# Peptides against a protein of PDB entry 3MAZ, part 73

Target 1, 99 residues: chain A of PDB entry 3MAZ
Amino acid sequence: VLNPMPACFYTVSRKEATEMLQKNPSLGNMILRPGSDSRNYSITIRQEIDIPRIKHYKVMSVGQNYTIELEKPVTLPNLFSVIDYFVKETRGNLRPFIC
Target 2, 99 residues: chain A of PDB entry 3MAZ as posed
Amino acid sequence: VLNPMPACFYTVSRKEATEMLQKNPSLGNMILRPGSDSRNYSITIRQEIDIPRIKHYKVMSVGQNYTIELEKPVTLPNLFSVIDYFVKETRGNLRPFIA

## One batch from the design tools (peptide; made by RFdiffusion4, then SolubleMPNN)

Design b2_p22_7_s2 (from b2_p22_7, 12 letters changed)
Fold by OpenDDE base, seed 5:
Structure b2_p22_7_s2 (fold): chain B 99 residues (1-99), chain A 22 residues (1-22)
Amino acid sequence: as target 1 above (99 residues)
Amino acid sequence: EKEKEELLKWFESAKPLSDEEL
């Protein structure tokens, strides 16, 4: 069975993701994108609190789970949970980018 | 705003361990 991907997943580069978020901030401010040639991913966020800020996070496949590569790593069971983590931690400030 | 300050704190604390995988 082919597992679905989060709605904010796009097969785009880091640069493209940044441009997408900058161009249409009303559509959301978080993109999930492929990493290298492995089952790893990256999260690109654009947070506009005081000034616009762009950050990129590695999401590494670890066993059957995924780990967000933070200074204090967070391990979650699937990519949907990864998206949910960013939404919840920012109390909805981060929202998945939906074209 | 307290909420803004807390969000800023979170954002600054959520530091990537490394750059994107090459």
Scores: peptide ipSAE 0.438, ipTM 0.843, DockQ to the pose 0.614
Fold by OpenDDE base, seed 3:
Structure b2_p22_7_s2 (fold): chain B 99 residues (1-99), chain A 22 residues (1-22)
Amino acid sequence: as target 1 above (99 residues)
Amino acid sequence: EKEKEELLKWFESAKPLSDEEL
């Protein structure tokens, strides 16, 4: 049995995620996608405050938690919390891509 | 405008430690 995934999770590649965000920015600017290894994921964000900026982050499954590979790693209990982290840290600027 | 500055600072500091192609 599979647990529910965040609404912004899509089985897409880095390229596809980038294209999705660029094509429909009104639908959100953050996508969660499969990582290179099983149980690992990646976050793709697109921000266009002044100029277009696209970044990709690794979300590694570690035990029962997930760690966002940032300069200062952040460990969270589930993928929903990972999405919440990006939303809260940017005070709502980053929003999950909902198609 | 102050909000933009704060947000830009966050993006500048939120550097990914590593990146993957997939």
Scores: peptide ipSAE 0.438, ipTM 0.847, DockQ to the pose 0.578
Fold by OpenDDE base, seed 2:
Structure b2_p22_7_s2 (fold): chain B 99 residues (1-99), chain A 22 residues (1-22)
Amino acid sequence: as target 1 above (99 residues)
Amino acid sequence: EKEKEELLKWFESAKPLSDEEL
């Protein structure tokens, strides 16, 4: 059975997501979580290139697609593609957090 | 380490339109 949500999706708050990433960086550095509204989501990433940095992105459900709320928005067909986007753009540096 | 620089560049350029709490 294929899961309808990415493996890094967790029903956690912004604060909880940050704590998860900080506690277990070896498990990944990207979490997808519920947004402020029902059909919207948020991505929390923890980058540790030189110093630890946390960023949060809004992922808005638009029609049947999803838009990452960047200065130059990126629209993708599904949440799996959203995760893939972050992985590819960082050449594998970002990895979904898997407990 | 050029890869590190490129990664930093990406991270800095990937700016959210707004914070979740805004």
Scores: peptide ipSAE 0.440, ipTM 0.841, DockQ to the pose 0.576
Fold by OpenDDE base, seed 4:
Structure b2_p22_7_s2 (fold): chain B 99 residues (1-99), chain A 22 residues (1-22)
Amino acid sequence: as target 1 above (99 residues)
Amino acid sequence: EKEKEELLKWFESAKPLSDEEL
């Protein structure tokens, strides 16, 4: 049986995730979705600091952990921690999309 | 406003290493 996924996880494409965030920004600005490879995921964020900006991050499953593919990679023990990382690093500006 | 600038700095520094669909 699969373990629970973060509330902002949706089985959507990159395009669909972008549309979700654009249409309902009040519901959050961060989505976790399936990656292009099995066991991998992607994070889509929509920031509105000055103008709307969208970025996508690859989250690689590495052993029992997950690595966010940044210029300086960050390895975390589970997907919940991945979401928490983005929330904490932005002091709450990034919030999981909940619909 | 300083918070905005700090957040912008984070966003600009948090560059994805690769594009998952490339």
Scores: peptide ipSAE 0.447, ipTM 0.846, DockQ to the pose 0.596

Design b2_p22_7_s3 (from b2_p22_7, 11 letters changed)
Fold by OpenDDE base, seed 3:
Structure b2_p22_7_s3 (fold): chain B 99 residues (1-99), chain A 22 residues (1-22)
Amino acid sequence: as target 1 above (99 residues)
Amino acid sequence: DEEKKELEEWFERAKPLSDEEL
């Protein structure tokens, strides 16, 4: 069965994701990328509340769901929901990087 | 500013857990 990825998903490294966000902040400030070695992923954001800050979050594949590694973990049904969570929780401050 | 405060609090509670470089 077909299972597309979110538009802000790119097969890039942590460093490359950081550079993408810094180079074109007008295109968004959140990227979903492959995890280091398994069926997991990572989220890289460029927070701009006061001064720019790069942060990385771990997204673990658990069964048919995904868990965002936060102080208080959040489990969601798919990667689209993961992206939606970051957007909604920050009231739109975080936006998927689209180029 | 209340909105900013709430956003700041969310990020503080988030406390990201970094993955490996590659």
Scores: peptide ipSAE 0.412, ipTM 0.824, DockQ to the pose 0.674
Fold by OpenDDE base, seed 5:
Structure b2_p22_7_s3 (fold): chain B 99 residues (1-99), chain A 22 residues (1-22)
Amino acid sequence: as target 1 above (99 residues)
Amino acid sequence: DEEKKELEEWFERAKPLSDEEL
């Protein structure tokens, strides 16, 4: 029923997302998942700059766009752009989890 | 390592969620 979603989107909980990333780190370190509110989402990452760290970011639906909750919020036209933003801003450190 | 430093700074500017519902 949902429109096309990014490949790293999974209908999983915060806990499940964490487990997925920890179990198969070679498949990627970033997943997109449903938020608690309709049309809102969350990004869960397994940061591995030094030691593994799990972090979650809020992606809010704003009109027909999406805003990533950062120090300086970033608004993008769709969820694909949101994923792309995380990949590009981290220069490839973050990669969508694909399985 | 400037790249590492820049990356670390970027992550520090993000707003992580604390609410388990999200």
Scores: peptide ipSAE 0.439, ipTM 0.832, DockQ to the pose 0.770
Fold by OpenDDE base, seed 4:
Structure b2_p22_7_s3 (fold): chain B 99 residues (1-99), chain A 22 residues (1-22)
Amino acid sequence: as target 1 above (99 residues)
Amino acid sequence: DEEKKELEEWFERAKPLSDEEL
């Protein structure tokens, strides 16, 4: 049984996540999904500044925290904070995909 | 639009180091 996860978490593949975001952009543009490893995750976003762009970020489980694999890594205490980070940093441009 | 510019700059800085398949 999974512990509470962010609302935008879906057990989907990279491809499926991309399709979800493209199909229903009004529902959000950010999905959290399982990574290649059991405790790792990936964030898939659909950037829509000018033209739609799909990007994937690796979220590594490090100890009890999570690190977003950016040029300048960001470590946060939980996945909810990870989602919050993307939302806040983009001033709401990125929104959790709520299906 | 300055907000758009700032957003673009953020995305430019926030480049992912990985692009895993799964």
Scores: peptide ipSAE 0.500, ipTM 0.865, DockQ to the pose 0.625; fails the geometry check
Fold by OpenDDE base, seed 2:
Structure b2_p22_7_s3 (fold): chain B 99 residues (1-99), chain A 22 residues (1-22)
Amino acid sequence: as target 1 above (99 residues)
Amino acid sequence: DEEKKELEEWFERAKPLSDEEL
């Protein structure tokens, strides 16, 4: 059975996602969650370069693709690629939260 | 180290909608 959504996707609020990442950092530091609109999502990360920092990114559905709302937007073909982007760009520093 | 520097630079460019400091 194929997963229709990335394993780090959870139907949680912004607040809940933050709490999940803070309570169990060993399980990962990145969560994909529902956005304010039906076809949009948000990525919540717990950056740990020096001190822990919670950051949120908007992932917008655009046609058949998804765009991460960064200063320089990044468009990818699916949500799995969105997660992969964060993992690869940070060379593994960011890891999907799996519980 | 260089790896940490590159990571920091990436996060600086990857401006989020908001973070705990906003």
Scores: peptide ipSAE 0.408, ipTM 0.814, DockQ to the pose 0.470

Design b2_p22_7_s4 (from b2_p22_7, 13 letters changed)
Fold by OpenDDE base, seed 2:
Structure b2_p22_7_s4 (fold): chain B 99 residues (1-99), chain A 22 residues (1-22)
Amino acid sequence: as target 1 above (99 residues)
Amino acid sequence: DEEKKELEKWFESAKPLSDEEM
C-alpha cells in the first residue's frame, strides 16, 4: 500500500520543522509540512554548502497540481514530484527527512 | 569545485517568493 503523502511529510510547524532538521541532519534535510491553508503546504530545507541555512518555500495547490512559489514558479503534478524536484535539482544534496 | 558552484548557483536562483509559516 502506497502512502498518499511523501515520507518527509510531517504535521509540524515551521519552528518544529527547523528543529527537526537541526537535531538530526543525518536523517535528511527537507521536510514537507502543512501550509497556512488546508490544501497548501510548505517545504523547509536545511542547506549546507558552507554554513547551515534554513529556507522555507510555499507550495500552493492549484487545481490538481502544485506550484512552488519561486521567483520563477515551478508547477508539478503531485507532492511526490515536488520532493523529486528538490532532490534532482540539487543533484541529491537535498534529501527527504525520514524518521 | 564545479559541483559546489553549480549547487550554489541553483540555490541562488531558487529564491522563494516568500517564506511561509504554518
Scores: peptide ipSAE 0.436, ipTM 0.848, DockQ to the pose 0.581
Fold by OpenDDE base, seed 3:
Structure b2_p22_7_s4 (fold): chain B 99 residues (1-99), chain A 22 residues (1-22)
Amino acid sequence: as target 1 above (99 residues)
Amino acid sequence: DEEKKELEKWFESAKPLSDEEM
C-alpha cells in the first residue's frame, strides 16, 4: 500500500515537467517527480521573477526523512513538508502545479 | 521592489545541486 502523494506529484521526466509548466503557467509553477530510483524525487520549478527560468532540485530519502539537495541542505519529515517549504520560503511565489 | 529583492535573495541562496534525472 502506497502512502498518499502531494497533488503536484506526476510520473513524468525532467523534460515533460518543464513542458507542463511552460504550457500552463496559470495552473502552478512547481512539480514533484520521480528521481533516479524509487526512494528519490526531484522538484522542477519555473520561476518568473523577471524572465522565466527552470530549476531542478534533488529530494533524497534519508532514513524516514527527505533532504532537499541545496548548497545548504534542508531536511523535512515528508514530501508534503517539502512542497510546503518551497511555498512558504517564496511567500507563495511557488505554487504546486494542479491539473 | 523590496518583495522582488527578497525573493531573488532566496533563489540565489537556494542553489540546487545538479539534477541528472531522466
Scores: peptide ipSAE 0.426, ipTM 0.836, DockQ to the pose 0.623; fails the geometry check
Fold by OpenDDE base, seed 4:
Structure b2_p22_7_s4 (fold): chain B 99 residues (1-99), chain A 22 residues (1-22)
Amino acid sequence: as target 1 above (99 residues)
Amino acid sequence: DEEKKELEKWFESAKPLSDEEM
């Protein structure tokens, strides 16, 4: 049996994720989606500090953990922690997209 | 705005190394 996924996980493409965030910004601004490779994922955000900006992050499955591919990579134990990282580091500016 | 400035700093430091296409 597969473990549960974060609520903001959707089996959508890069394009679809962007459209979801643009059409319903009140529902959140962060989506977790499948990556191009098996066991890997991507995070799509709609940053709205001044003007809307879409950014994508690669989340690599490494052993039992996950690494966010940043200039200075961050390794976390599960996908829930990945979502939590983005929420906490931005002090709630980033919120999981829930529809 | 101080909070805005701090948030901007975080996003600048958290630039994605790879831009996933799928």
Scores: peptide ipSAE 0.450, ipTM 0.850, DockQ to the pose 0.604; fails the geometry check
Fold by OpenDDE base, seed 5:
Structure b2_p22_7_s4 (fold): chain B 99 residues (1-99), chain A 22 residues (1-22)
Amino acid sequence: as target 1 above (99 residues)
Amino acid sequence: DEEKKELEKWFESAKPLSDEEM
């Protein structure tokens, strides 16, 4: 049985993710996407505090957990927690993109 | 706006080491 993925996971490139977020900002501003052929991922966000800004974060599989490659790394137990982290830390400013 | 300031601070602190998985 395949483990479920977060609803904002899309098999898209960095460029495609950026375009998705720019095209339909009302649907959310955060996308989870595949990294390399390993169990690594990337998060693409469109923050809108002042002007819209696109940022990308690396999410690395580390043991049984995932680490967001921040200047001060954050390790979480699963990808759902990774999404939750971004939502909670920004107090809902970031929301998963639901197409 | 304190909420905006707090959010800005978070984003400033949340600097990615890498912006893409290689």
Scores: peptide ipSAE 0.459, ipTM 0.856, DockQ to the pose 0.612

Design b2_p22_8_s1 (from b2_p22_8, 13 letters changed)
Fold by OpenDDE base, seed 2:
Structure b2_p22_8_s1 (fold): chain B 99 residues (1-99), chain A 22 residues (1-22)
Amino acid sequence: as target 1 above (99 residues)
Amino acid sequence: SHMEEEQKEFEEMLKKIEEKLN
Protein backbone atom coordinates (compact mmCIF):
# COMPACT_ATOMS: atom_id res chain seq x y z
CA VAL B 1 0.00 0.00 0.00
CA LEU B 2 1.43 3.35 -1.08
CA ASN B 3 1.11 6.45 1.03
CA PRO B 4 -0.13 9.60 -0.67
CA MET B 5 2.46 11.80 -2.33
CA PRO B 6 2.95 15.52 -1.72
CA ALA B 7 0.78 17.73 -3.91
CA CYS B 8 3.87 19.10 -5.63
CA PHE B 9 4.92 15.66 -6.85
CA TYR B 10 4.77 15.19 -10.60
CA THR B 11 6.02 12.37 -12.80
CA VAL B 12 8.10 14.69 -14.95
CA SER B 13 11.69 14.99 -16.10
CA ARG B 14 14.15 17.62 -14.96
CA LYS B 15 13.51 19.58 -18.13
CA GLU B 16 9.74 19.39 -17.82
CA ALA B 17 9.86 20.44 -14.18
CA THR B 18 11.94 23.47 -15.06
CA GLU B 19 9.52 24.42 -17.81
CA MET B 20 6.53 24.03 -15.50
CA LEU B 21 8.05 26.35 -12.93
CA GLN B 22 9.03 28.89 -15.57
CA LYS B 23 5.61 28.88 -17.19
CA ASN B 24 3.54 29.38 -14.04
CA PRO B 25 5.67 30.87 -11.26
CA SER B 26 2.56 32.06 -9.41
CA LEU B 27 1.58 28.45 -8.72
CA GLY B 28 4.70 27.77 -6.70
CA ASN B 29 8.41 27.33 -7.22
CA MET B 30 9.18 23.83 -5.97
CA ILE B 31 8.54 20.46 -7.62
CA LEU B 32 9.21 16.95 -6.40
CA ARG B 33 9.88 14.45 -9.19
CA PRO B 34 11.11 10.90 -9.73
CA GLY B 35 14.79 10.16 -9.87
CA SER B 36 16.02 8.62 -13.10
CA ASP B 37 15.47 4.86 -13.11
CA SER B 38 15.42 4.70 -9.34
CA ARG B 39 13.33 4.67 -6.19
CA ASN B 40 14.76 8.06 -5.32
CA TYR B 41 13.48 11.54 -6.04
CA SER B 42 14.66 15.01 -6.95
CA ILE B 43 13.57 18.49 -5.95
CA THR B 44 13.64 21.27 -8.52
CA ILE B 45 13.34 24.83 -7.30
CA ARG B 46 13.12 28.11 -9.15
CA GLN B 47 13.32 31.50 -7.50
CA GLU B 48 13.11 34.65 -9.56
CA ILE B 49 13.94 37.90 -7.83
CA ASP B 50 16.41 39.75 -10.01
CA ILE B 51 17.25 36.80 -12.25
CA PRO B 52 15.99 33.20 -12.36
CA ARG B 53 17.75 30.79 -10.03
CA ILE B 54 17.18 27.10 -10.69
CA LYS B 55 18.60 24.30 -8.61
CA HIS B 56 18.06 20.57 -8.26
CA TYR B 57 18.52 18.42 -5.19
CA LYS B 58 18.61 14.68 -4.83
CA VAL B 59 16.31 13.09 -2.28
CA MET B 60 17.54 9.61 -1.54
CA SER B 61 15.37 6.90 -0.08
CA VAL B 62 17.25 5.39 2.85
CA GLY B 63 15.39 2.71 4.73
CA GLN B 64 12.09 4.24 5.76
CA ASN B 65 13.49 7.78 5.62
CA TYR B 66 14.65 10.26 3.01
CA THR B 67 17.92 12.12 2.84
CA ILE B 68 18.33 15.39 0.97
CA GLU B 69 21.73 15.33 -0.67
CA LEU B 70 23.48 18.46 0.54
CA GLU B 71 26.98 19.16 1.80
CA LYS B 72 25.52 18.30 5.18
CA PRO B 73 22.76 15.78 4.42
CA VAL B 74 19.39 16.12 6.11
CA THR B 75 17.34 13.03 6.86
CA LEU B 76 13.58 13.22 7.26
CA PRO B 77 10.85 10.63 7.92
CA ASN B 78 8.78 11.18 4.77
CA LEU B 79 8.42 13.22 1.59
CA PHE B 80 5.92 15.57 3.20
CA SER B 81 8.58 16.44 5.75
CA VAL B 82 11.05 17.02 2.93
CA ILE B 83 8.74 19.57 1.34
CA ASP B 84 8.03 21.16 4.71
CA TYR B 85 11.74 21.44 5.37
CA PHE B 86 12.35 23.44 2.21
CA VAL B 87 9.41 25.72 2.99
CA LYS B 88 10.35 26.37 6.61
CA GLU B 89 14.08 26.74 6.13
CA THR B 90 13.53 29.33 3.42
CA ARG B 91 10.90 31.10 5.53
CA GLY B 92 8.27 30.58 2.87
CA ASN B 93 10.34 31.68 -0.10
CA LEU B 94 9.94 28.20 -1.50
CA ARG B 95 6.37 27.02 -2.02
CA PRO B 96 5.13 23.72 -3.45
CA PHE B 97 3.97 23.98 -7.05
CA ILE B 98 0.26 23.25 -7.17
CA CYS B 99 -1.16 22.77 -10.65
CA SER A 1 18.96 47.55 -4.17
CA HIS A 2 15.88 45.97 -2.65
CA MET A 3 15.89 43.18 -5.21
CA GLU A 4 19.54 42.45 -4.59
CA GLU A 5 18.95 42.29 -0.85
CA GLU A 6 16.10 39.82 -1.27
CA GLN A 7 18.17 37.68 -3.61
CA LYS A 8 21.06 37.67 -1.18
CA GLU A 9 18.80 36.71 1.69
CA PHE A 10 17.34 33.83 -0.30
CA GLU A 11 20.76 32.54 -1.25
CA GLU A 12 21.85 32.70 2.36
CA MET A 13 18.84 30.64 3.38
CA LEU A 14 19.65 28.04 0.72
CA LYS A 15 23.23 28.00 1.90
CA LYS A 16 22.01 27.32 5.41
CA ILE A 17 19.96 24.40 4.13
CA GLU A 18 22.91 23.02 2.25
CA GLU A 19 25.09 23.37 5.32
CA LYS A 20 22.61 21.36 7.35
CA LEU A 21 22.44 18.69 4.69
CA ASN A 22 26.23 18.29 4.76
Scores: peptide ipSAE 0.119, ipTM 0.682, DockQ to the pose 0.069; fails the geometry check
Fold by OpenDDE base, seed 1:
Structure b2_p22_8_s1 (fold): chain B 99 residues (1-99), chain A 22 residues (1-22)
Amino acid sequence: as target 1 above (99 residues)
Amino acid sequence: SHMEEEQKEFEEMLKKIEEKLN
């Protein structure tokens, strides 16, 4: 039995993720998607304050953990923790896209 | 402006995340 993936995980491309976030911003502003490499993922966020801003982050699979590619990398035990990290660190500004 | 302040705060939070993620 496979462990469940975060609710904001979608098997979509960078472009598709961007479009999803643009079309329904009320559903959330963060998507987890497959990365270009095996076992790697990417996080796409879209924050609209003054103007829409889209950013992408690489989440690398390292052993049984995951490392978010940031200026100061953060390693977490699972993808749920990765999502939680983005939510907590931004004090809720980032919310998983749920549709 | 308020929007600029919010944007700045958000960017700072993201920066903090990036610092911890890498």
Scores: peptide ipSAE 0.138, ipTM 0.697, DockQ to the pose 0.071; fails the geometry check
Fold by OpenDDE base, seed 3:
Structure b2_p22_8_s1 (fold): chain B 99 residues (1-99), chain A 22 residues (1-22)
Amino acid sequence: as target 1 above (99 residues)
Amino acid sequence: SHMEEEQKEFEEMLKKIEEKLN
């Protein structure tokens, strides 16, 4: 039995995630999706104020934790914490995409 | 413009996140 995943997790490609965020920006601007490897993930964010801006971040499985690939990597205990990190650090500007 | 200022603030927040995670 698989453990629960964050509500903004979708089994979609990079392209599909981008399209989802573009189509319904009112539902959120952050998606968690599968990475190239089975136990790795990626975060796609989209912010549209003047022009659309999209970024992707790698979330690597390391032991029982997850590391966000940033200039200064951040390691967190689970994917829920990863989502929380993006929300809190941006003071709520990033919100999980909820369908 | 107001929109440009908001965009700049958002990018600065993202930069902050990236700096902390590195």
Scores: peptide ipSAE 0.123, ipTM 0.683, DockQ to the pose 0.071; fails the geometry check
Fold by OpenDDE base, seed 5:
Structure b2_p22_8_s1 (fold): chain B 99 residues (1-99), chain A 22 residues (1-22)
Amino acid sequence: as target 1 above (99 residues)
Amino acid sequence: SHMEEEQKEFEEMLKKIEEKLN
């Protein structure tokens, strides 16, 4: 059984993700994308308040869970929870990019 | 300014997230 991916998941490169966020900021500012290694992912965010700021975060598959590589790593049960974490921790400042 | 304050708040939120990632 294959589970669906979060709506903000796109099979794009780091560069393409950045371009997507730059082109249509009104659609959201967070993208989930494949990592360089199999079963790993990356989160790309773009926030434009005074100046555009782009960051990338690694989401590592660890067993049946996923770990966001931060100063203090966060482990979550699925990719939907990963997206939810970014949204909640930023009080809705980060929103999934939905085409 | 309002923009500066929003930017600072956002960076603080990201810092908290990054503490979990690094």
Scores: peptide ipSAE 0.041, ipTM 0.606, DockQ to the pose 0.067; fails the geometry check

Design b2_p22_8_s2 (from b2_p22_8, 13 letters changed)
Fold by OpenDDE base, seed 5:
Structure b2_p22_8_s2 (fold): chain B 99 residues (1-99), chain A 22 residues (1-22)
Amino acid sequence: as target 1 above (99 residues)
Amino acid sequence: SHMEKEQKEFKEDLEKIEEKLN
């Protein structure tokens, strides 16, 4: 049984994700993408406040859960929860990129 | 303004995330 992926998941590279966010900022500012290693992912965000800023975060598959690589790591049960974390933590300023 | 407050809050939100990244 294969579960669906979050709507903001795209099989794109770091470069492609950056370009997507730059090209259509009105569609959202957060993309989930495959990591360099199998079963790992990355989150790419872009926000224009004073200047455009792009950041990337590693999401590591750990057992049946996922850990966001931070100084204080955050472990969540699924990728949907990972997306939700970024949305809620930023009070909605980060929104999933939806084409 | 609303936009100014929104930008300020976002900076604070990212700062919180970036703090965890360091």
Scores: peptide ipSAE 0.055, ipTM 0.619, DockQ to the pose 0.058; fails the geometry check
Fold by OpenDDE base, seed 3:
Structure b2_p22_8_s2 (fold): chain B 99 residues (1-99), chain A 22 residues (1-22)
Amino acid sequence: as target 1 above (99 residues)
Amino acid sequence: SHMEKEQKEFKEDLEKIEEKLN
């Protein structure tokens, strides 16, 4: 039995995630989705500084933890912590997409 | 204006995001 997933997790492709964020920006700007491998994930975000920009980040399963593929990688104990990291580090600028 | 100030603050926050999440 799988443990509960973050509310912003959706079993969607990179393209579908992008479309979701573009269609309803008021619902949030961050989606967690399956990666290329069964136990890996990706984060898709949509930012609007000057023009809309989409970025994707890899979240790799490492043992019992998860590592966000950044210039300086960050390892966290679970996917909820991963979402929390993105929210806190951006002071709430990134918000989980809740549909 | 107030709206312009808020927009500026938002853009600055996004800039910080780019620095941290690259």
Scores: peptide ipSAE 0.036, ipTM 0.589, DockQ to the pose 0.051
Fold by OpenDDE base, seed 2:
Structure b2_p22_8_s2 (fold): chain B 99 residues (1-99), chain A 22 residues (1-22)
Amino acid sequence: as target 1 above (99 residues)
Amino acid sequence: SHMEKEQKEFKEDLEKIEEKLN
């Protein structure tokens, strides 16, 4: 069976995603979730470099690709690549939340 | 907006994270 969405995708709100990450940090620190009333998505991460910090990134659907809303936007071919980007760029610091 | 500010800070944090890991 081929998953159409990344394993860390959950149909949850910003608040719920935050709670999930806070409750079970050992399961990962990155969640992909639906954008509010849109075809877009959001990435919620929890970092603990110094103190626990929750941050959110917008992932905009553009044509057949997805663009991560950063100062220097990053466009990728699919959501799996989006997740991979966060993992690779942080050299494994960010890990998809698997529950 | 508030969200824009939050996003900016997030991006900056990512940059810092990358710097620490690189």
Scores: peptide ipSAE 0.041, ipTM 0.584, DockQ to the pose 0.494; fails the geometry check
Fold by OpenDDE base, seed 1:
Structure b2_p22_8_s2 (fold): chain B 99 residues (1-99), chain A 22 residues (1-22)
Amino acid sequence: as target 1 above (99 residues)
Amino acid sequence: SHMEKEQKEFKEDLEKIEEKLN
């Protein structure tokens, strides 16, 4: 039995994630997706401040935890915490894409 | 230019986001 995944997790490619966010920006601007490496993930965000811009972040599986690849890496206990981190730290600017 | 200003502002916004994420 697999543990549940965050609601914004989709088994999509980088390109597909980008398209999803572009097509329905009102549904959220953050997607969690499988990474190119084993047991790793990527976060794709779409910011619409001046013009639409997309960024990707690596979420590396490290033991039982996950590390967001940032200038100052952040390690969290699970993917839900990873999503929560992005939401809270941006004070809601980033919202999980729910469709 | 206007475009440059907007780009700069966006970069600054992203920087703030990055800062918050760290």
Scores: peptide ipSAE 0.039, ipTM 0.576, DockQ to the pose 0.090

Design b2_p22_8_s3 (from b2_p22_8, 11 letters changed)
Fold by OpenDDE base, seed 2:
Structure b2_p22_8_s3 (fold): chain B 99 residues (1-99), chain A 22 residues (1-22)
Amino acid sequence: as target 1 above (99 residues)
Amino acid sequence: SELEEEQKEWEEDLKKIEEKLN
């Protein structure tokens, strides 16, 4: 049984994700994409407070949960919660890219 | 200004997410 993926998930490379965010910033500034290994993912964001800045974050599958690789890691129950975390933590500054 | 204050708050919130390249 397959679980649905967040709407901002795309099977794209780091480069492609960057280009997507740059081309259509009005559609959102956060993309979830496959990681280098199976069951792992990456979050690519494009912040535009002062100047456009691209950042990438590892989202590691750990058991049935997911851990955002930060200095102080954050573990969440599913990928939807991961997206929600980025949105809420930035108080809406980050929004999922919906193409 | 109100805009500056709002932007400042956003920046502070963003600082909570540390960059981790992959």
Scores: peptide ipSAE 0.034, ipTM 0.508, DockQ to the pose 0.051; fails the geometry check
Fold by OpenDDE base, seed 1:
Structure b2_p22_8_s3 (fold): chain B 99 residues (1-99), chain A 22 residues (1-22)
Amino acid sequence: as target 1 above (99 residues)
Amino acid sequence: SELEEEQKEWEEDLKKIEEKLN
């Protein structure tokens, strides 16, 4: 049995994630995907404040936790918390992409 | 690094969103 992953997790590339968000913005604007390194992930977001903007964040696996690589790193216990962070930080502006 | 510079820019965007929603 595989441990559950956030609903917005997809085994897609950076390019594919971008395309997914662009094609169906109504389904959400945040995707969690595999990173380039083992056990690491990336968050791809598409925000439309002024103009559509695609951003990518690194989520590094550190022990049993995950650290979002920011100027002020944020370490969280699981990937669900990582998603929650982005949602809360933007007060709902970012929403997990659910297809 | 380039990544850090880009990351910083993204963080600023997030802050702007927060400010607009406050």
Scores: peptide ipSAE 0.030, ipTM 0.520, DockQ to the pose 0.597
Fold by OpenDDE base, seed 3:
Structure b2_p22_8_s3 (fold): chain B 99 residues (1-99), chain A 22 residues (1-22)
Amino acid sequence: as target 1 above (99 residues)
Amino acid sequence: SELEEEQKEWEEDLKKIEEKLN
């Protein structure tokens, strides 16, 4: 009945997401999680090029679409597209965390 | 090294995604 969620979606807090990425970096480095509001989400990533760096991004529900809050906002039709955006923009550097 | 060059390329790609905390 309900639309499926991306595989890297977890009902976890910012802190928990950070810990997940830190504990098991081999499983991926990107997590989608609930935002402060029911229809909003956040993306947490863990970059590991020189030193580990955690970053968070707002994904706001706008109508039937989702907007990633960047300097130049990006609006996409669904959460799967949001994940794809992060993957393609980094040419695969970011990978969804699959537990 | 090849690894360092690859990392450099990745860093440039990552710069396309700016941080917006939430």
Scores: peptide ipSAE 0.033, ipTM 0.504, DockQ to the pose 0.051
Fold by OpenDDE base, seed 5:
Structure b2_p22_8_s3 (fold): chain B 99 residues (1-99), chain A 22 residues (1-22)
Amino acid sequence: as target 1 above (99 residues)
Amino acid sequence: SELEEEQKEWEEDLKKIEEKLN
């Protein structure tokens, strides 16, 4: 059975994700996308605090979990939890891109 | 958290628009 993906998941490239976030910032500022490898993903964010900044984070599939590659790595049970982590840790500054 | 720390740094430091690849 195929499990659903987070609403902010799009089958787009790094470049396309950046363009999406730049074009419609009111729709959200965080995209989940396929990584370079089959079972890996990437998070692209566009934060506007002082100035717009684009960042990309690796989300690596490790066993049945996912690890966000940070200075202090964070391991979570599913991709929904990954999205939730980004939202909560930024106190809602990051919001999933929904179009 | 690391994400909050990064946000704080962005607010404190005035930098050019950047794109980080990691």
Scores: peptide ipSAE 0.025, ipTM 0.544, DockQ to the pose 0.074; fails the geometry check

